# Ledger of designs, part 96: peptides against a protein of PDB entry 6GMG

Target 1, 331 residues: chain A of PDB entry 6GMG
Amino acid sequence: DSDDRVTPPAEPLDRMPDPYRPSYGRAETVVNNYIRKWQQVYSHRDGRKQQMTEEQREWLSYGCVGVTWVNSGQYPTNRLAFASFDEDRFKNELKNGRPRSGETRAEFEGRVAKESFDEEKGFQRAREVASVMNRALENAHDESAYLDNLKKELANGNDALRNEDARSPFYSALRNTPSFKERNGGNHDPSRMKAVIYSKHFWSGQDRSSSADKRKYGDPDAFRPAPGTGLVDMSRDRNIPRSPTSPGEGFVNFDYGWFGAQTEADADKTVWTHGNHYHAPNGSLGAMHVYESKFRNWSEGYSDFDRGAYVITFIPKSWNTAPDKVKQGWP

## One batch from the design tools (peptide)

Design b1_p27_1_s4 (made by RFdiffusion4, then SolubleMPNN; from b1_p27_1, 13 letters changed)
Fold by OpenDDE base, seed 3:
Structure b1_p27_1_s4 (fold): chain B 331 residues (1-331), chain A 27 residues (1-27)
Amino acid sequence: as target 1 above (331 residues)
Amino acid sequence: SKKWSDFTAEEAEKYNKVGQEAEEKSL
């Protein structure tokens, strides 16, 4: 149960945020202060500031997923995910590399696999695809027009995604977005929607039928992107955490980071918004904090995770939760 | 602020449980 979880109180619409705390290239603040910033910067619907609703505050209170939830308007489905994996690097390192002192073979293989993912290329692939989707959305007033535009764009670029099945997450993502169907959202008009990106960190060794070593140190073969498309099959991601390697050790199941639709061309300068844990001001975890991190800080991740995926979803253009420019901290 | 590396096993379990609750609530 979430006995310790508390929904943050409402913040007055006109209350300005307190300054964020700088830390290791990040800007950090308590959740209530993020709500204040969110209301000033990201809350706009049709150009008007909105107070974060009780429902939105409740979503936010769930921690890292809550940040993505509030900004995307839906709980992450993670179906349209991208990554980049260097197979040659992986093979070469396994062949020519050696386990570190005290490192088991399984630990070595898991580490090498983790290091063979290129977070920057994965992110760039997602941005590329989002750009294609946005072009397809721009003048499409029904789903059929959107899909036709999308196929045309992919064909022009000789993109392997053109070969995906019509029922794939790639083509079905828009129609499966609740805000697309909402009257105050897309209202079934693709041209009112835009593609946005968030990232999920998770553990590869989730297969309960696999070896204990894979659950502890990672499954080198799990959650690899398909060649050409970069698509990751996320169907086996069940939010199962890494297995402990020592007594008393425990790992968390996921982390989420919100990017949105920033136009900054330099990946290293992009800002990722994420939370540390659910809001438990009276519990052992304490108050939830929200971080605005540079890409390097986000992509570094934690030992809890050995996979990073970059996921595309959609929001109405009338929302300001995914602006072209995101500034760290306050002011 | 507390990070994942600072979590006890019990805290990690609580975190994961709350995460599951969030998913269930979203349905």
Scores: peptide ipSAE 0.606, ipTM 0.937, DockQ to the pose 0.891; fails the geometry check
Fold by OpenDDE base, seed 5:
Structure b1_p27_1_s4 (fold): chain B 331 residues (1-331), chain A 27 residues (1-27)
Amino acid sequence: as target 1 above (331 residues)
Amino acid sequence: SKKWSDFTAEEAEKYNKVGQEAEEKSL
């Protein structure tokens, strides 16, 4: 059977979604039904519903990354990423902990490193930074004004990000956003943009020059956040999957989840939208499904991944792909 | 619906390949 990716067909703009199905605390539906929901709820530009374009449907068809792609308006660059790592926990567990029965030292260290990341704190840091950015955007009509506002906000909060280089992804992210420059987007006006968040799960052991153990069990030192800022250097993320630990085992390279700009204060109540795989209705993988998961369901991840990053990007305020409130499922 | 834990090695490879195509298309 061919596992060829297929672009979902267009859905009529007025077509209502079918009910979503519950799945392990998530709401689940097939991709074409998500398109229907998207058109009803998220498609609005300047207050008008839009049919998902062929290009957008094509982006969406690529699976988990496609959900983030459609809603953010660009392929994820992952440059402005945040995480939280408990260094004390890591050191303590390495010193005082023991490998499990049958666990190698490398496997133990990789696991301890994975467990030393706090997904909730990482997410919270991203939200905090996004909030600061949004305040800086609000009254800025050019990039210079935005950057000045941002520095002032950071100084006021005594945030370590104030010390970042001007070329840092933190300061360059807005100017590098295509929709910021678009006439129907930001039109080079920061006040027309808002910060949004998505998450990426990936593997730490991507260095081909490293030991096989790191590729199999993780690199404990890779993709840690910088102290104070929480910034993760994503430059070495090349979408390389975890290496098999046994014959016949295979891992996928990434997962993406879309949060947007929800205002729900309780992290556990936030909704994350993500896809399972590319759309292959005639292939072995089958039709793409879209999930709307609670934070706990998203942050649990899979054994394929030992890192979670929370990434900030920007979209025009005129887009409704990142509303303040996201309702799980349909109706 | 299949998820990562349900993938064979072959399916994982296919997934990864398509992911690479997506990135290339975005350039």
Scores: peptide ipSAE 0.602, ipTM 0.934, DockQ to the pose 0.918; fails the geometry check
Fold by OpenDDE base, seed 1:
Structure b1_p27_1_s4 (fold): chain B 331 residues (1-331), chain A 27 residues (1-27)
Amino acid sequence: as target 1 above (331 residues)
Amino acid sequence: SKKWSDFTAEEAEKYNKVGQEAEEKSL
């Protein structure tokens, strides 16, 4: 099938955004107008506004992943992912719960597993870990100092992450971040970097060797967080969508939401930035739209997905793509 | 704006394909 994706044109640096459309706790705008807002609010490098580059506009044009891509500076690798799963709830509901009328056993188990994830606790775990990482980064001028600081912080908090292997995504994430190595980025100085968070929604039933029921209704055992750490093994996430349950039905493979480094303590008041689809102004999908959603609106997700992960990555402190406060919409 | 709930099966396939292309481009 032909890719109808189009890269949005450049917007003048001084062009102000048009008003966003408010809708049920969200603010919505077309991608070109988001570029205008991004240039006014998020584009700053060392305190100076920047025009979104052609490369960045191309990244953005890929839709929901594009929003995270532009703001993080790299394509999401999803290696350092967190979630929260209530094992007791899951076991209890499986044992004592009943399928709904017309619901198969596989549908029931998939639904119960989905409902056993706590999005708020998963998000809070990621924020907790990001906070620890930021403390470890603050005065570390080389990677060795950063790692030593991390181990000390984790030991002080009696955090299970202290037992992770040195090659774990937890310890290797910084060194694997391109902007950390860039001269105008971190320049190999951890103290120039900060931890940021984004979220991915995806389907659990991605194993092609599993039953058709798991592919249609979810795999209750897939993508659970490790006890104590909250780490999710994302190695089996290959962007495979949910299988259709009826002829003509189709599901999308993922959604991404950008949080950054907001300091708002109330999760319900945090703002998540995401896109609907790739930019196809002349195609059937139409122009890409960007949404700024509250956490409740983001975490609700879609029937396409039964998993949510909260991922930590790093950006230079000189970037303003992850400010302490995000204002929803425009003006 | 068109939401995912409004996608046809063909549109969902296109969405997924473009997503894969993005990943490949990042390599």
Scores: peptide ipSAE 0.605, ipTM 0.937, DockQ to the pose 0.898; fails the geometry check
Fold by OpenDDE base, seed 2:
Structure b1_p27_1_s4 (fold): chain B 331 residues (1-331), chain A 27 residues (1-27)
Amino acid sequence: as target 1 above (331 residues)
Amino acid sequence: SKKWSDFTAEEAEKYNKVGQEAEEKSL
């Protein structure tokens, strides 16, 4: 029941944001102030500022997912997800490592698996693929041309993604993007679209048929990227949170961070926009806050999660929700 | 502002439920 969730009120189009609050390497503000910034910086359609619509404000009010939702224009489907997993490290640590004092075997294995993911490499893989896609989108005026370009690019790079099935999320992602089909969006013209990236943090131990230990401490074998492609099968992600390990403990099911299409080559300097929780100004959670975090702050995640995926989707180039450069805070 | 670590079990449940509702609404 979302009884506590409130849609933030509209902000005047010309209202400037208040300064963000610096906090632990990130900039933070209340959701209403983010709306102001969004209208000034990210709202542009065909170069024209837009007031955030009621629908967009409603999407945003759902919290971390809302930030990605409003900027991508659609609820995250998470189908085209990438990660990096060091299998050799994992195997070696399992074989030669030891549980910490008081750590169960399951907890040890879950931790080792979590630590065997490389967030930076996962992000880099997504960026690499997004770049390939963007090149394929360029000058492609129909989906067939895009797909042909994509295959050529992949062949030139000897990328394992070239072997994906035509129905794979990799090849179907564009056609399944609502904004691609919209008249004021892509209008079925791939060259009007660009690839963008967001990230999802979630829990691996979601299989209800698995052991309680896996649900509590993680499933070491779940949500690993496929070798060569880096693709993560997200079909088993049902937004099931980590199971409590102690009485009174509760975990949340996901966190989302928006990267967009920043061109900053240094991953550590990239900015990730994310929310804490749904907007509940009159509830126990309180008002929603939006954070603009550096990659290190985003990728650190929380104990609620042991997986991070970097997801590619598409937006129209006419949108300014994914600019080349993102600046933290205001001004 | 509250972080995940600050959530009670009840708050976490609410969060998760709202998240699920968002997904359902998007369909």
Scores: peptide ipSAE 0.606, ipTM 0.937, DockQ to the pose 0.885; fails the geometry check

Design b1_p27_2 (made by RFdiffusion4)
Fold by OpenDDE base, seed 1:
Structure b1_p27_2 (fold): chain B 331 residues (1-331), chain A 27 residues (1-27)
Amino acid sequence: as target 1 above (331 residues)
Amino acid sequence: AASAANAAKINAKYAEAEAKAEAEAAA
């Protein structure tokens, strides 16, 4: 099935996009038209428009992950992930709630766990941490200075992240970013980098050694954020989809949404960019489409997923893939 | 294989969501 993937052709640098299709709070277009928009709006390096390279077009062609890949400059590693979970709500609903008609106990527990995650608070936590990181980056000219600044900022805010190990993804994320080390990127100068955010939707019941019920209906205990920090251990995420509950049923393994570094304070007004599937114009799936969704539309997700994580990574400030303002659609 | 399956089903869900939204708007 992956053999039908095709790299979209190059688009002329000066080619303007066709209008996006509005769809109930989303804007949609075919991948080739998104490349045109990307070249006009997001391609700038040091203030100069760039044609999307063959490598970048190949990354983009992978579908839902492709948008995040091309804009972040690396395949998502998901190491620095945040979420928010209401433990009191979870315990109360388990104790006082009842399964719906025809709902098994395992289905009920999985649903209650899913509903106990707060996507808005998870996103807010990631934005808070990204802001702290950006302050730490601003005047730091080496990694040591960045880490010192970061520790000071965390201490001032009495943030539980100050207690993380030096080897934690929180402290190692910058040094593990390829573009930080690139001559035309950060060039090992933290002040040339900025924190950016993307989101991943995935299934909790991925443990093959667990019960069939957990694989079908979710694992209520899996991928919870650590108290105080909001950090999610993503090490057990292996891109395994939800198990079918009926014959012929199938689920998707993940979805990715790109936010970048928007400054809009109202979460509901933020724009999330994502793709539907890998580009297969000559195959059964057809051409890849790109969507620009409001946070409400993105955070609703699908029944394929019961977890959402908000991930921090870094890009060079010279890239325009994460502008302060994102306009939905075209024009 | 995993990316292919994701692509097809996301499209189907978006189409269903649009159809539902259209039906709700027409009601």
Scores: peptide ipSAE 0.026, ipTM 0.618, DockQ to the pose 0.027; fails the geometry check
Fold by OpenDDE base, seed 5:
Structure b1_p27_2 (fold): chain B 331 residues (1-331), chain A 27 residues (1-27)
Amino acid sequence: as target 1 above (331 residues)
Amino acid sequence: AASAANAAKINAKYAEAEAKAEAEAAA
């Protein structure tokens, strides 16, 4: 019930954060304290600190998606998504493997499919593509120039994305970004924009017309990346959670983690920012907490999810919501 | 946005993960 959601109050611009709580590879704090950190570190527009607006605080209050929302400047559309799937491993395990004791065939197939995804390779693919996009953006002053640069870069790298249709989310993502069109954003100038990355965890078994087993244990064929490109068709993701496997069991519909544009080459050293739930300080859920996790803590996910996608979007270079370096916690 | 039930489940998972890590570190 989102009716208990409250927008966090404004924090003074010069208010320093309280120390984050370290917890086994992650740093954690209450949402109000994250706002303080955000204002000190991420709020900058053209190098100038900004107070988080009421609108931004409202977006943030939605929980895990709120962190990505406030930092990307838009609600996640998830259209330009990447993953890595080992088809040979999947086929081999299905053929030569066996269900565990007490595991159904459908549960086995769902698990094998989940385990055939490589989160690190999926993330690296998204970073690779974001890098190509950033090179294409750098000196492009209109969308046509950007697209031409992008095609040239892809051709030089012999990347399968060069064969994508012009209507593909890959080519349309920039023009569909609101901040690209904003006067104080990109102002239709690609060179003012940069590619950024966030991640979504979700359930594969969302088709209500499919078998109950797929809804409970996963759809092994759903949300696979296209070979060569790594693109995932996210059109069928409707935020439907995993179906209960036992009475009283419930699962979460999604989780979101913000990476931005960190330049750290070691995936394991990258920091992912995410929230636990919507802010309900006077409700049963309590105050929202924000986590800054290392990649291993983020990519581990939960049994609620059997898919992880790494999504590319764009923000103005004038924003500091995606700095080259992210420091975990405070101080 | 996540429902109250979904949000509560996420919170529980984080708490469980922390508790497990703490237990492993103490052992």
Scores: peptide ipSAE 0.031, ipTM 0.684, DockQ to the pose 0.028
Fold by OpenDDE base, seed 2:
Structure b1_p27_2 (fold): chain B 331 residues (1-331), chain A 27 residues (1-27)
Amino acid sequence: as target 1 above (331 residues)
Amino acid sequence: AASAANAAKINAKYAEAEAKAEAEAAA
């Protein structure tokens, strides 16, 4: 029932944002005001501010995914995803723990699995890999040079990613990025690109052939990172929401948070940009709001989701959608 | 704290965005 979605109107390029307001530890604003900020701060192509195009405003209007979409330049494919899972904690809690009062066994197992993921370590892994990729990109003027550099960097770090297949999302991610091939983007020159990060929250219990309990309470075995690499197989993520556990209950299918390429070493000080819902100013949902959250506020997620993945993609260095420093709110 | 975070909960499905992206990629 997305019939209420509206593309936000254009904002004059010189219009300054209104101040953001606090919202549960986040900086919050209406989507039109975010467009104003975006034009002032993030819109730059080759150092020049740009008005957000109608196409970009349309992408943005889709809500949380729209924020990542407009800043990455493409709809999220989620192919190169990382997480961290504590297998020992999971096994120990299953063995020695017990369901809470009123908690089913399936609910207990789902909760224990959720709690066995470490969002901070997952984010750290993605940042580590993005850093390796950026070093590999820096002086590579063709894809072959990039791949050779990448393999060397991985070998030097004794990283398990060095053993990935050449066709894996890890090695194919750059060549599969549309902006890499664009004349005004990478123009097939890896040194013109940089790695960026976004995060996706989603539900593990998406397999329709699985038990109803897994769909309601999570699939403890789904979307775990591969040992050593931290890679998550996202092929089974079909944007299926959690199944209701009670009549009238409903869950959202995903959340997306944009990080970009911030250089802040302290994860807790990093800023994540996300939206609450699609823009429906004349509908029941109302206008879309954009949130700029600290990592703690982002990584907490919602009960709708039991998985968090940190995804690497690429943008042209000429874009300013992923600056080294992001300021929360306005001014 | 958990209750406050839930007050800012995402309220919409975004499946339409995926469908649109697929359509654009196919064009």
Scores: peptide ipSAE 0.025, ipTM 0.638, DockQ to the pose 0.288
Fold by OpenDDE base, seed 4:
Structure b1_p27_2 (fold): chain B 331 residues (1-331), chain A 27 residues (1-27)
Amino acid sequence: as target 1 above (331 residues)
Amino acid sequence: AASAANAAKINAKYAEAEAKAEAEAAA
């Protein structure tokens, strides 16, 4: 029950983390130990270590979303999301492929749709866009200058994003970032901000008015990226989990992975930080654990999800929650 | 095991936080 959630206790600022343990190719630790690492590595504001506040610990306690929340400084809105979908592959497989033994048509179509998404290309698209945004931010001292720079960059690259509406999540994302407006954050100065990336895994079959088959096996047409831009309309994502296919079966509603602003060019070497569940040390779920996964481990996802999106948001450059290099585990 | 553990990620504060985030993004 959600009522079992507990805010992790404060950790002394000088407390060093215990070693992480390997878990299926990931580095894993309990949430309190992650707080220790976070304070040593990611807590810096203007180069100064900070103790994780009670508010931040409370955010973190929400599990996978909590990791993204504490590092981004806001609850994920998921408005500026990217993915890559191979329409030709999808059409070809639907036409020429066949359901597996025991697989229903709906299950087959859902699976084929899931397999037609390319997580690596989706991630690369988000990184490309984040880079464009970072260039637009660099010398912009007001939002107007940022938007002008962004349009110029997009025009130079002949990027389809240049045709997006001014009110689109793409152009409005910065102004809608709370830390951009904060005195100790961006202070309304785009040049004090940087683009960062996180990923969300979720279920496509969320439409309550759709068929039961779509809710159970996925909606092949839902949450596809727009051609050219790679933008995913996330407006219909309401954190509804996959419907059970058998009695007693339950699925998780989402997973979040924090990437930040790593500069590692090899996607396979990038580190993604995520949590397993909300912190319930006295409940049936137990203590929250935090994982630092390589891209391969992250992008594999779970059967609970058939969609992945790579989302861009912004944080102040003075924060160290999105460093250029992330080391997996401890030490 | 990992999927079952993640099922309980929805709590009352999540809804509140989401609503707050949506409101902030809409402003």
Scores: peptide ipSAE 0.024, ipTM 0.645, DockQ to the pose 0.324; fails the geometry check

